# Ledger of designs, part 116: peptides against a protein of PDB entry 2AKA

Target 1, 299 residues: chain A of PDB entry 2AKA
Amino acid sequence: MEDLIPLVNRLQDAFSAIGQNADLDLPQIAVVGGQSAGKSSVLENFVGRDFLPRGSGIVTRRPLVLQLVNSTTEYAEFLHCKGKKFTDFEEVRLEIEAETDRVTGTNKGISPVPINLRVYSPHVLNLTLVDLPGMTKVPVGDQPPDIEFQIRDMLMQFVTKENCLILAVSPANSDLANSDALKIAKEVDPQGQRTIGVITKLDLMDEGTDARDVLENKLLPLRRGYIGVVNRSQKDIDGKKDITAALAAERKFFLSHPSYRHLADRMGTPYLQKVLNQQLTNHIRDTLPGLRNKLQSQL

## One batch from the design tools (peptide; made by RFdiffusion4, then SolubleMPNN)

Design b2_p19_6_s4 (from b2_p19_6, 9 letters changed)
Fold by OpenDDE base, seed 2:
Structure b2_p19_6_s4 (fold): chain B 299 residues (1-299), chain A 19 residues (1-19)
Amino acid sequence: as target 1 above (299 residues)
Amino acid sequence: SAELEALFAEIDALNEKLA
């Protein structure tokens, strides 16, 4: 069963190599959320490294197929430059930016063509995520005025697929009823069967408020539930706060918070990683029957 | 693609094992 995620990784790579990525209904998890919802921070917390583009505006401008592989060694590889091993994760960040700019140009445009990145690490569970551009309403720089709809259309190419699970990332310090992630998830998964909720920025909520009802799956119920996480602040990132230390602080946050203490064992980034590994593995197993026939029909 | 055919065969084998 531990080989199911690697099998799907090999399928992803094989289809990417022949340029057939756009129409595949592979069992996978697409990550969706508004701009600045904390998607990149969640992914970096899984790896324990800073390696994703940062900045104001739309950071992710191409789908990033992030394949985490448990290994005794730590390095990254891109499908577009196979054979080059990256051990400096700053160089990984630079390569993502360069490869993005190569396809999209300098106008901060978007492209539906994925970047395939595999990270080998002793600190990760086997897990594949497709990070998608953050939903935005305001064009930045030289972006086209309809960038919001371009992003939406791109996301829909992934999240409408039957075998796509949706990791909906929403910040707790914003109105969850207006969450871009939960809205798009509700549109394509009205019964909440494929959606996993992630609530970020729980540490940034106003004093006297909490997201307990959401995390207990009582406000906007999802079959697969919600997991709360605490990411590094922008100040912490700029100050080069260690991710390991941040994960310890996250654990302390949940344990010490009156509203979340009883949920603490089912919260936080490490628990999220475990849940996603299990859910993806089970989902692959459940979708294996007929998968070959479906894939062949799409070629 | 020979690689895809091999992967499809692996899927079939897994389905038989898990059935």
Scores: peptide ipSAE 0.417, ipTM 0.906, DockQ to the pose 0.653
Fold by OpenDDE base, seed 3:
Structure b2_p19_6_s4 (fold): chain B 299 residues (1-299), chain A 19 residues (1-19)
Amino acid sequence: as target 1 above (299 residues)
Amino acid sequence: SAELEALFAEIDALNEKLA
């Protein structure tokens, strides 16, 4: 059963090689959220490395197909530079930036053409995520004034697919009813069948407030529920705070918080990774019947 | 492509196993 995710990875790579990316209805998880919602931090916490581009405004400007593969060794590979193994994750970050700029130019534009990155690590479960550009309403730098709609159109190419699960990342320190992630998820998944909620920034909520009702799936119920996480602060990221230490602090946060203590075993980044691995594996299994025929019809 | 055909065959084999 653990081989199902690698199978989909090979399908993703094969279809990318023939230029068929956005039109495919592969069983996969698309990550959606507003800018600064904490998407990149969640992904880096899975790997335990700093490897994603950082900056102000739109950081992710192309879809990043992040294929995590459990392995005895630790290295990364890009589909666009086959045969090169990256062991320095700073070089991985630089390659993402370079490959993004190669296609989009220096105007901070976006492209729907994915970057396929495979990370082998002993610290990960098999898991594939498609990191999508953060939703924004405010162009930065020399971005086009319609960048909001360009991003939305790009996201819709993924999240409208029937076999696409949606990891909706929302910050707890903002009104959840106005979450860009949950709004787009509700638009394409009105019954909440394909959406997994992630609540970030729980440590940044005002004193006397909590997201207990959300995390208990009582406020905006999703079939697949919500998982709370605590990411490193921007200061901690800039200071290169160890991710292992951050994960320990996350665990401590949930255990010590009166509103979340009872949920602590179903919260945090490690639990999220396990859930996503299981959900994706099961989802692939459920979608296998007729998948070949569906894929062939899209060629 | 030959690679896709091989992958499709693998999907078919898995479906037979899981049916």
Scores: peptide ipSAE 0.383, ipTM 0.896, DockQ to the pose 0.648
Fold by OpenDDE base, seed 5:
Structure b2_p19_6_s4 (fold): chain B 299 residues (1-299), chain A 19 residues (1-19)
Amino acid sequence: as target 1 above (299 residues)
Amino acid sequence: SAELEALFAEIDALNEKLA
């Protein structure tokens, strides 16, 4: 079973090479959420490095197929520049930005063409995620006025696929009933069979309020449940606060919080990574029968 | 492609093993 995720990674790369990515129903996890919901921070916390573009408005403008591979060494590779090993993750960030701008232009437009990034690290479990543009309602800069719908259409290309799991990222300091992530997930997965909920910004909730009912899967039940995480603040990110220290602070947060202490062993970024690894592995196994035939029929 | 065919063969082999 340990080779199932790498097998799908090779499939993703092979199909990307032939330009067929958008129409394939590969077993994968798509990451969805509103802008500033904390998606990029969750992914960076998995790697333990700052490597994703940052900024105001739409940061992710192309799908990023992020393939995490457990290895004794730490480096990154892009499918579009095979043979180049990146050991400086700042250069990884710059390459993502450059490759995004190459296709979308400098007008902050979006493209459905994925970037395939593989990260080898001793600090990660095997895990593949498709980071998608953050949902927004307001165009910024030179973005087209219909950018909201363009993003939505792009997301739908992934999340409507039967073999796509949905990592729905919602901030706790906003009304979860109005979560863009949960809304889109409910639209395409009304029975909550494919959706994993991530609740960010638990540390930013008003005093006397908590997300216990959500995290206990009692408010908006998902078959695959919810996992709470605490990301670095924007100040901490700008100050380049160490992610390892942030993960320790996250653990302390859950252990010390009266509403979450009893859930602490099933919360936090490390637990989320383990759950996603297991769920993706099992999901690949479950979808493997007939997968070859399905993929061939789509070519 | 030869690469895809090889990957499909691996899928088939895994399916046989897991059946």
Scores: peptide ipSAE 0.401, ipTM 0.899, DockQ to the pose 0.718
Fold by OpenDDE base, seed 4:
Structure b2_p19_6_s4 (fold): chain B 299 residues (1-299), chain A 19 residues (1-19)
Amino acid sequence: as target 1 above (299 residues)
Amino acid sequence: SAELEALFAEIDALNEKLA
């Protein structure tokens, strides 16, 4: 089963090379959430590097197919510049920004054309995620007034596919019942069969409040459940706090919190990565029958 | 695409193995 995720990676690359992108029903995980929900931080925590664009407004403006590959070496490669190995992850960030701007211009527009990024690392499990633009209702800069709908349309190209799992990222310090991620997931997955919940910002909840009921899958039940994580603060990110130290702090948070200590072994970024690896692998296996025929019919 | 055909063959082989 170790080769299932790499197989899908090769499929993603091959289809991208021939200009077939969003219309394919590949077994994959799409990451959805509102702006500032913590999506980028979750992905960076998997890699242990700062490499995603940061800033105000819409950070991700093209789908980012992030292919994590366990390897003895650490480097990144883009499909659009094959043969170039990136060992400086700041250069990875700059390349994402440059490649995004090349297609969208400087107006902070969006494009449905994916960027394919593969990261080799000894610190990752094999895992592929499609990072999607953050949902927003407020245009920034010179974005068109209908940017919200453009983003939604882009997301729908992925999340409506039957073989697409949805990683719904929601901040705990906001009303979870009004979560953009959970709303869109509920729209396309009303029975909660394809959705995995990630709850961020648990450390930013008001004193005396907790997300225990959500994390125990008792409030808004998903078949695949919820996993809580604690990301670096914006101050920590700006200060270039080490992600390894942040992961240790995350572990400490769950262990020391009276509401979460009993869940601590099923929380946090490392556990999330493990669960996603397993779920994606199993999902690929489950969808493999007839996949060839389905893909061929979509060409 | 020759690459896609090869990948499709791999899918078929895996399905056979896992059946």
Scores: peptide ipSAE 0.430, ipTM 0.909, DockQ to the pose 0.680

Design b2_p19_7_s1 (from b2_p19_7, 7 letters changed)
Fold by OpenDDE base, seed 4:
Structure b2_p19_7_s1 (fold): chain B 299 residues (1-299), chain A 19 residues (1-19)
Amino acid sequence: as target 1 above (299 residues)
Amino acid sequence: SSLEQGILELIEEIEKQNQ
């Protein structure tokens, strides 16, 4: 039996090639969160490589369709440059930046046109995610004064689709009741049926505070629950700390923390990756019959 | 599986239309 995720990836690539990708309600997971919420760090932790653009302000300016494929070899491929295999993930970062600038220009504008990146690796589970621009209130550089609304409108094109699951990324060191990710998720999924909560920056909470009630799904209940993760600090990123070492530190954090020790086997990046693989696989199985019927009516 | 076959058929149909 072939894995469903790679088959849907082929379907996604075919739809992208014919320009219909925006109109088709494909089973997918959209990643949403405020600027600096830790979205890109979660994705890089899955791959075990630094490959996403970094910086201040709006870094992700186009949707990035990230297709992770378990393989014996490690390399990346872009849909816009078929046949080129990238083995240096710094070159992957540079290609994302170049392809973003090609479409958006130099004014740090945004575009709803996705970049499609496939990563083959022995370190990943089969998983497809759509990384979306971070929600912001403050224009930077030559961005238009309405950039907040432009980003919101772009996100809504993805998260309003019935077959879209929402990975809502929120930092624990900020008021979770005011989380941009959870607010937008609640707007389009008021019953919490399509939303998976990710809580980052648990290691940066004030002494004597914890996110236990959120992680136990008691404060803002989601049907699919919450998973806590610990990403590399900015100091660790600047110091080029290895992601494998960071994942070991994350495991140690949950096991040693009095408030989280009992949850440790249902926390961290490896568990999140497993849950997302299972959730996406099941979601594909449930939605594909309906998608086939819609597709057949449009052909 | 019937589902896998259906996906493959849809891919083939889409690819044929894109030629």
Scores: peptide ipSAE 0.079, ipTM 0.698, DockQ to the pose 0.551
Fold by OpenDDE base, seed 3:
Structure b2_p19_7_s1 (fold): chain B 299 residues (1-299), chain A 19 residues (1-19)
Amino acid sequence: as target 1 above (299 residues)
Amino acid sequence: SSLEQGILELIEEIEKQNQ
């Protein structure tokens, strides 16, 4: 049986080419979270490369359809520049920035038009994620005063779709009850059927505090549960700390922490990637009959 | 169109995998 994720990727690419991608309720995982919640770091940790735009404020300004494909080779391809293989992930970052600026202009505006990026790697599982702009309440620089609402409206175009799973990324060092990711997820998925919680910055919590109750799915229950991760610090990123070393440090963190040791086998970036692959595969299987019927009606 | 044919082939492939 062929992997279902690549089949959906091919459909997504085909419909994107005709401009209909936004209208399709394709089985997908939308990544949501506040600015600086650690979304980009989670995605980069899946790939094992630094390739996403970095900076203060709204960094992701267009949806990024990130298609991870397990392969014997490592390279990236964009749908907007077919036939060009990127082996330097810095060039991938620059292309994302350039393609973003081409559509949004210099005013740091947002656009709902996706960038489609496929990454082939021996270090990834087949997985498609849609990275969405980080939620913000305060316009920064020359951003329009309604930027919060523009971002919200963009997010809603994805997360309201019934076939969209929601990866809600929340930092542990902030009040989880006030998590923008969990709030938007609760708004569109009140029963917590489509939402997967990711808790970042567990290593940055105050001494004597922990997110055990959240990670045990006791505080804000989600059917699909929560997975804690530890990303590289900004200092580690600036210092070019190797992602492989960071993943080892993450494992050590969970194993050594009194509150998380018993959960350690169900925590961390590698486990998150595995869970997302499995959940997306199962979700595709469950939605395929409906997808087929919709596609047949559109042809 | 060549694109419509490609989409149809993908549907057929999905149907085959769903059997």
Scores: peptide ipSAE 0.190, ipTM 0.783, DockQ to the pose 0.126
Fold by OpenDDE base, seed 5:
Structure b2_p19_7_s1 (fold): chain B 299 residues (1-299), chain A 19 residues (1-19)
Amino acid sequence: as target 1 above (299 residues)
Amino acid sequence: SSLEQGILELIEEIEKQNQ
């Protein structure tokens, strides 16, 4: 039996080709988080490559449909330039930036038109994520003063869909009650049925503090729970610290930390990737009985 | 359209895999 995720990816690509992607209620995972919450680092850690735009302010300015496909080969392909295989992930980053700027211009504006990127790798599980622009309250550069609302409106096009799971990325070194990701998730999923919490920056918490209650699902309960991760620091990224070494350091962090050692087997980026693969696969199966009728009505 | 037909075929393939 073929995996369900690649089949849904083919369907997603077909709808993207006809410009109907925004109206689709396909089973998917939307990634939401404030600026600097660590979303890009989580996604790069899945791939094991540096390939996402970096910088200050809003980095992701278009939805990025990231299709991870387990393969014996490692390369990337964009839907907007079919047949071109990228083996240098720096070129992937540059293509994302160029394609973003082509549509949004130089004003750091946003567009709801997705970029579709497929990554084949022996180091990934089959997984599709929609990376969404980081939530912000402060316009940067020549961004419109209502950029916060433009981003929110864009996010709402995805997260309001019943078949959309929400990967809510929140930093542990900030007040979780003020997490933009958890706020928007609570707005559209008040019962916490579709939301998976990711807690980043656990290594940057003040001494004597921890996120144990959050990670144990006791503070702000989600049906699908929380998974803690430790990303590379900006210094580590700039220093080109290997992602494999960073994943080993993450594992060591959880195992050695007094507050997290009992959770260590249910924490970290590899566990998160496994959970997301399983959650998406199960979610596809659960939604497929209604999918045909829904899709036929949208054609 | 040929593209719409392709989408319907993908739906059928998904349905087959779900059985």
Scores: peptide ipSAE 0.135, ipTM 0.762, DockQ to the pose 0.126
Fold by OpenDDE base, seed 1:
Structure b2_p19_7_s1 (fold): chain B 299 residues (1-299), chain A 19 residues (1-19)
Amino acid sequence: as target 1 above (299 residues)
Amino acid sequence: SSLEQGILELIEEIEKQNQ
């Protein structure tokens, strides 16, 4: 049986080529979270490379369709420049920035037009994610005063779709009841059927506090549960700390923490990647018959 | 449309592989 995720990637590429990305409810995972919630770090940890734009304020300004493909070789390809293979992931970062600026201009505005990036790697499982702009309340630089609403409207175009799973990324060092990610997820998925919780910054919680009740799915229950991760610090990123070393440190964190040791085998970035691969595969299998029927009725 | 037909054919191929 061929992997379903690469086959759906071909559908996504076909829809992107015609500009009709919104017309069909394709099975997908949308990544949502507040600014600085750790979304980009989670995605980079899957690849094991630094390749996403970094900076202050709104960094992701267009949807990024990230297609991870397990392969014996390591390289990236963009849909907007077919046939060009990127082996330097710094060049991948620069291309994302350049292609973003080409469409949005210099005012740091947003665009709903996705960038499609495929990454081949021996270190990834087959997985497709749509990285969305971080939710914010404060305009940065020359951004329009209504940028918060523009971002929300863009996110809603994805997360309101029935076949969209929601990866809600929330930092543990902030009040989870105030999580922008969980709020938007609850607006469109009030029963918690489509939402997967990711809890970042567990290593930055105040001494004597923990997120055990959240990770055990007892505080704000989601059908698909929560997975805790530990990302590199900004200091570690700036110091070019190896992601493999960071993943080892993450494993050690969960194993050595009194509140998380019993959960350690169901925590961390490698486990998250495995769960997302399985969840997406099953979701594709369950939704494709309905998608076929819808398309046949429109012909 | 020709595109919708192409998408439908691809879905049918996916379903065939999953049987």
Scores: peptide ipSAE 0.137, ipTM 0.762, DockQ to the pose 0.124

Design b2_p19_7_s2 (from b2_p19_7, 7 letters changed)
Fold by OpenDDE base, seed 4:
Order: sequence, then structure tokens, then C-alpha cells
Structure b2_p19_7_s2 (fold): chain B 299 residues (1-299), chain A 19 residues (1-19)
Amino acid sequence: as target 1 above (299 residues)
Amino acid sequence: SSLVEEIEKLIEEIKAANE
């Protein structure tokens, strides 16, 4: 029932229009991870376009409700500028930056007010994600000294909700036991019922090391498991390497790697999209009766 | 499903109530 995701999209849009997004425990997936964990790259890989802000420090500074919709055409729309269709994804990036700066100013501050972006594409599955600011401990630029806590407070508004699934993005080339994403997920989901692990940067691990035990759900078990992905390198991004080519390279990576070959069919960005689509759909279905009751109580 | 239709109706009612 892929139509359930569009239903929740309409609900999200309605609540955004009335400024009540935080009041309803909507079935959704919140994306969490440390700075430079690869969150934006994962999202861009779903779309197959470069469209998210890039740079040093905190890239996402407002919640981004990213609504992916399978369509025969490819374009993007923002809720804050209805009627404007974006076909150039560079313009999408610029609009995100402009809209972010409009609210936060130039000090690289954050705002809890979401940006709602819908992307129509023949290359996506129906999937809605809430991209959240990357966790950081170090203020950059003119950010307030308590920016870490502001980010955490913002994340907690989403991830503490019972109907919120958590996409925890962690880099493999860092100590996973110290992953900011997994830590916050464990705090609000101690039994690992709502958390999906994504392991990035598998291609950047030291020679002779691998994340097999994590990917096999043996080290830090999550009910919903882990999916490994390989994103474009920063060099590839700067060089405007095609995402489609990168996805082929990702597939090759898993198939050719001795530690991951046996997992290859359950790894990579395309598989992650399928899993998230299915999990979100099922989650919406399970929560719909309760959602109906809650909506009725607000009338 | 009937549930989906009910929710869609509720969404419209919420929108109308906040106009």
C-alpha cells in the first residue's frame, strides 16, 4: 500500500500550513547522525541529484521534510513557494539555502521550523524522511556556544515520539561505539525497536578491517538491522561524479569485498530505499487507527 | 480503504477549522 505515504504527506503539509507540526505524533522517519556522517549523501543518492546544501560545519540547519514521490516526471516543489516547479536541482539547493538563511540569518544558527520539499521522480520510491541537523559539539562561525544543545533539543522533538522511526547514520571509519547517531537512538529507543542503522564510509575503512559484525547485526543489535552504503567521496562530489555511476560502484564494492559479498543483496542505496519504503508503509498502516482517533479528538 | 478516506476527510476538516 504505497499510497499510505502520500496520505501522511498530505497530513504533514496540512500541519505545516497551520504551524502545528510538533503536536502530532506522525508516523515518520527522522534521519540523525553526526556532522559529516554522510546523511545528505544518502538522501541525494535516493534522488540521484545533488540538491542539498554542502559545506563545512552544520549543513542542515532546519528540519527538512523530504517527500519523495514516484512520478513519470522529475521536478521538485516547496511548500513555502507553491506553484513553482523546480527542474534544476541546483536551484533546489539554492532555495533550501535561501529559505534557511531567511529564518536563521547569516550566523549559521538553527531553526525548528521545517522546510517541506517534495521531489517527484521516476527513479524514487515513495518515501518521506525528516532530515535533521547534524550533531556537533563544536560551534562554527557565529553559532551560539550552546548550539550542540539546541541541535539535541531539536532532534529530541522528533525522535522521542513513539511513531518516529530513527534512521541512524554512522560512518564505518569511526568508532561505532561512539556514534552520535547510535547514542541518541539508544537514549530514546533503548530496546532498538524504532532504529534503522545505516553504515556509511565502508570504503574508507582501514585495510584489514571491516564492519561485517555490525552489518550482520551481531555487535550492536537493532531489531530493524543495519544497511551499509557507499557514498561518493568528497572528491567525487566536487568533481560532479554522476550518482548513477556511484551507485554502480557501490554495487561493485559490496560484490567484490570478501567481507561483504555474502551481504551484497541486502546492502546499498537501492536496497535501503526499498527497506525504508516498506518499513514506513507498514509503520503508517500500524499507526493509522491511532492517528485517526487523535485527529478526531482535535476537531 | 475506508480508514484512509476517513483520515483524508479529517485532514480537510482540520484545514477548514484553521482558516
Scores: peptide ipSAE 0.342, ipTM 0.868, DockQ to the pose 0.550
Fold by OpenDDE base, seed 5:
Order: sequence, then C-alpha cells, then structure tokens
Structure b2_p19_7_s2 (fold): chain B 299 residues (1-299), chain A 19 residues (1-19)
Amino acid sequence: as target 1 above (299 residues)
Amino acid sequence: SSLVEEIEKLIEEIKAANE
C-alpha cells in the first residue's frame, strides 16, 4: 500500500497550484497556538533543523503547509519555486521570509495564501502539518489594529473543516484554562474529537507545580489526548545548541521528573511525531473515500 | 489500491485541467 500522506501531499500541491487553497476539506493537521507558545520549536524539532522565521511578534504570517517526507537524502523544496533543492536550511528560512514579504508587504500583515514547503529527510516520519499564524492581541509594526481578528478568521478557515485535525500548542507555564489554542479548539471542536493537545515549556513551570493532570487527560479531556514536549530554551537557541542534544535532554527531563516519569514513554518530540504520523495516516484512510466522491462530483 | 489509483487519476485530471 502506498503511503497515504504523500498521496495527500500531491493532492494538496495540485490544489495549491490552481489557487483553491481553502475550499477543499483535505485531511490535514492545523497547528494552532498563541505567540511564543513554542509552535515553531516543535516543528523545527521534527526536522532537526532551524528553518522557521524567528523574531518578536508574529513570525508565521502565512499558512505554512509543511510536508515532511522520509527520505535517504536531506533537502527542502518549495512549491512556488519548483526544481530548486535547498540543502541549507538557513536559505529555507530566508525563502519563507522573502515569500511571506512578497505577498504581505513590509507591514507585517498576514495572508491566507499558503506556502507549501516539502522537507525530505532521513530523520523525519511522513507528516504534513499546516502551521498557522500565532494568535495575538498586540499589533506589531504597521499591522492593522484588528490583526487579532484577521488571524482568527484565517485560523477558522482551516480549523472549522471537518477533516481538519487540530494540534493545539499550549505552554505549561501559563494558565492552560486560558490557552488560546485550547479555546479556539473548543470553539470548533466542542467534543474534543479532532484536537491533539501539545504542552510545551514543562521545564519552565514554577517549582512545586506540574502539568500531570493535563498530560493524564484529566483536567481538560481530549479524545486524542495530550503530549508534553520540552523545547530548547532561548538561551540554548542563541547558543546554537543542536536539536539532537535537545531531544536527549527532553528525554532525560521526562525520565527524571517525579511527576512525569510514569508518562515518559508517551511524551517528547519523537513520540509526538509517531502519534501524528499514525493519526494522520488513519485519518486519511477514513476520509479518502468521501474525498474521492466529492472530487469526482466536482470534475 | 483501487482507491489510491482513483485519487491519482483525479490528481492528474486536476493538473491537466489547469495547464
């Protein structure tokens, strides 16, 4: 049986090429979270490379369709520049920034037009994610005062779709009851059927506190549960700590923490990748017959 | 396998219609 994720990737590319970005309810995972929730770090940890824009305020300003493909080689390709292979992930970052600015201008505005990025790597599982702009209430640069609502409207174009799974990224060092990611997920998925919770910044929680109840799915239950991760600190990022070392530190964190030791085999970035790969594959399998019927009726 | 083949065919049709 052919890999279902690459099949859907080809379908995504075909629709993106014709400008039908939001009209198809494709089986996909949309990544949602507040600014600084750790979304970019999670995605970079999957690839094992620094390749996403960094900075203060809104970093992701267009949907990024990130297609991870297991391969013997390591390189990236953009749909908007077919045939160009990127082996330097700094150039990938620069291309994302340039392509974003080309469409949005210099005002740090947003656009609903996706960027399609495919990353081939021996270090990834097949996985497609749609990284969405971080939710914010604070305009930056020349952004309009209603930028919060523009971002929300953009997110809603994805997360309201029935075949869209939601990767809700929330930091543990903030009140999870007030998580922007969990709020928007609850709004469009009130029964928690499509939402996967990711809890970041577990290493930054106050002494004597833990997120055990959340990770055990006891506080805010999701059918698909929660997975905790530990990203590189800003100091580690600035110090160019490699992601491989960070993943080892993450494993050590869960194994050594009294509140998380019993969950350690169901935590961390590698486990998250496996879960997302399996859930997306199964989701595609379940939705593909309906998608076929819909496509046939439209042609 | 038949479903995958049908989807592949549809992808090709979409591409052809927009060339």
Scores: peptide ipSAE 0.338, ipTM 0.872, DockQ to the pose 0.558
Fold by OpenDDE base, seed 1:
Structure b2_p19_7_s2 (fold): chain B 299 residues (1-299), chain A 19 residues (1-19)
Amino acid sequence: as target 1 above (299 residues)
Amino acid sequence: SSLVEEIEKLIEEIKAANE
């Protein structure tokens, strides 16, 4: 079976190299969510490494094209520094921060220019995600007062594209009706055809409450449904809790919870990764004929 | 597939045009 995701990765790299950012409607998954919704934790759980910038306020300030590639070896490489292999994921984090600061300056502004990061690992399925800045309403530090709108405009450049799937990340311990991720998804995908819901922080819900109706796709139906995950707490992250241990705890959470036990085989980070791999592969297959035609017309 | 091969060729053309 042909590896369609790596094919699109090569295409993405080629376009990034020529500065054609966001101009082509490439089949991709954009990750959207409010600040602190748990986006970074979901991505790190896929890799099994801590490698994304952390901090208060807007952490992701440039789109991050994260290309996961199943391999017997574990290392990362950036498109902007070809030939350098990173085996220490702390150095990967530092490079993301440095490359972000190089373009955005010191004002914690944003840039629409993507960072392209490829991670080879035996622990991943082939999967490409575009991590986007977290939606915010309040500027922090010396950010411009219109930062909310700048972020929104940046997100819209990706999520309005017809071939863009949307991974909408929402915390369960907040009112889902007010989810920034689901709001933006509904704006550009009103029929819920391109949106995959991820519900984080299920372990942080108030006692006696659950997200069963959401996870069963009964409250806010999406064609592609919802997948619940349990991420490491901030304390666990700061304490460098092993991601493998966290994944085991996540499995235990779903299996032991009365409201989620019946869904447990369709929940959790490993299942999410599998679903995203399949969804992206199928989506690429469906869009490739049209993509070929568009590319041929432009050359 | 033939389609995959065509896309690969297009990728190479894009690279070559911008070198």
Scores: peptide ipSAE 0.346, ipTM 0.872, DockQ to the pose 0.566
Fold by OpenDDE base, seed 2:
Structure b2_p19_7_s2 (fold): chain B 299 residues (1-299), chain A 19 residues (1-19)
Amino acid sequence: as target 1 above (299 residues)
Amino acid sequence: SSLVEEIEKLIEEIKAANE
């Protein structure tokens, strides 16, 4: 199979470099969810490294175009910092924070200008995701009172595009009927054709409750279905629990849980990576003829 | 394959035009 994801990565880089990102409906996956829904943790679990900003409130404040590339080597590169290879993922985190602050200032504002990060690793499948700011209702610090709407408008710039797939991240320990991710997905994808559901925090559900009906695609059906994952707890993150150990614990969770054991082979972070790689590859293949026509019209 | 090659060519043309 042809490496279609790297082809689109080159296209993304070319348009990002010339500031024309907004005009192309590129085949991509936008990651959406409320604050603290677990979006950043899912992305870090794909890489197997701690490299995203952490904290309370709005952590992601600019779109992060995360290009994962399977490679024999492990390093990261930023489009804004050409020629610099990052092998320390703590430095990657610091660069994201610094580059975010450079554009947004110190008031924890948001910017629609993407950060483009490529990660080469032997532990990843080829996959490109656009991590978007978490939806919120309450401004924190010096954030403007309309921050909720600013975030929403930013998300809409991505998720309204026909070639955008939506990774809707919802925590299981909250009312899924009120999920910010599923609400915005339903608004722009009413037939559920472009949306992939991710259910996080399955390990934090109240005793005697489960998300089986959701994971079986029976409650809020999506054509592309739902995948459950278990991220590290805040205690695990603070305690510097290894991501590899967390992935093993995730597998054990699904296998041992009475409500999920029959789904275990279609759950967890590794399965999610595989599904996203396949879906993105197929989606790119389907959209390539249209992309060619658009590119030709711009020359 | 031919479509991929065509897109790669177009990418290079866009880069060259904007350098």
Scores: peptide ipSAE 0.341, ipTM 0.871, DockQ to the pose 0.492

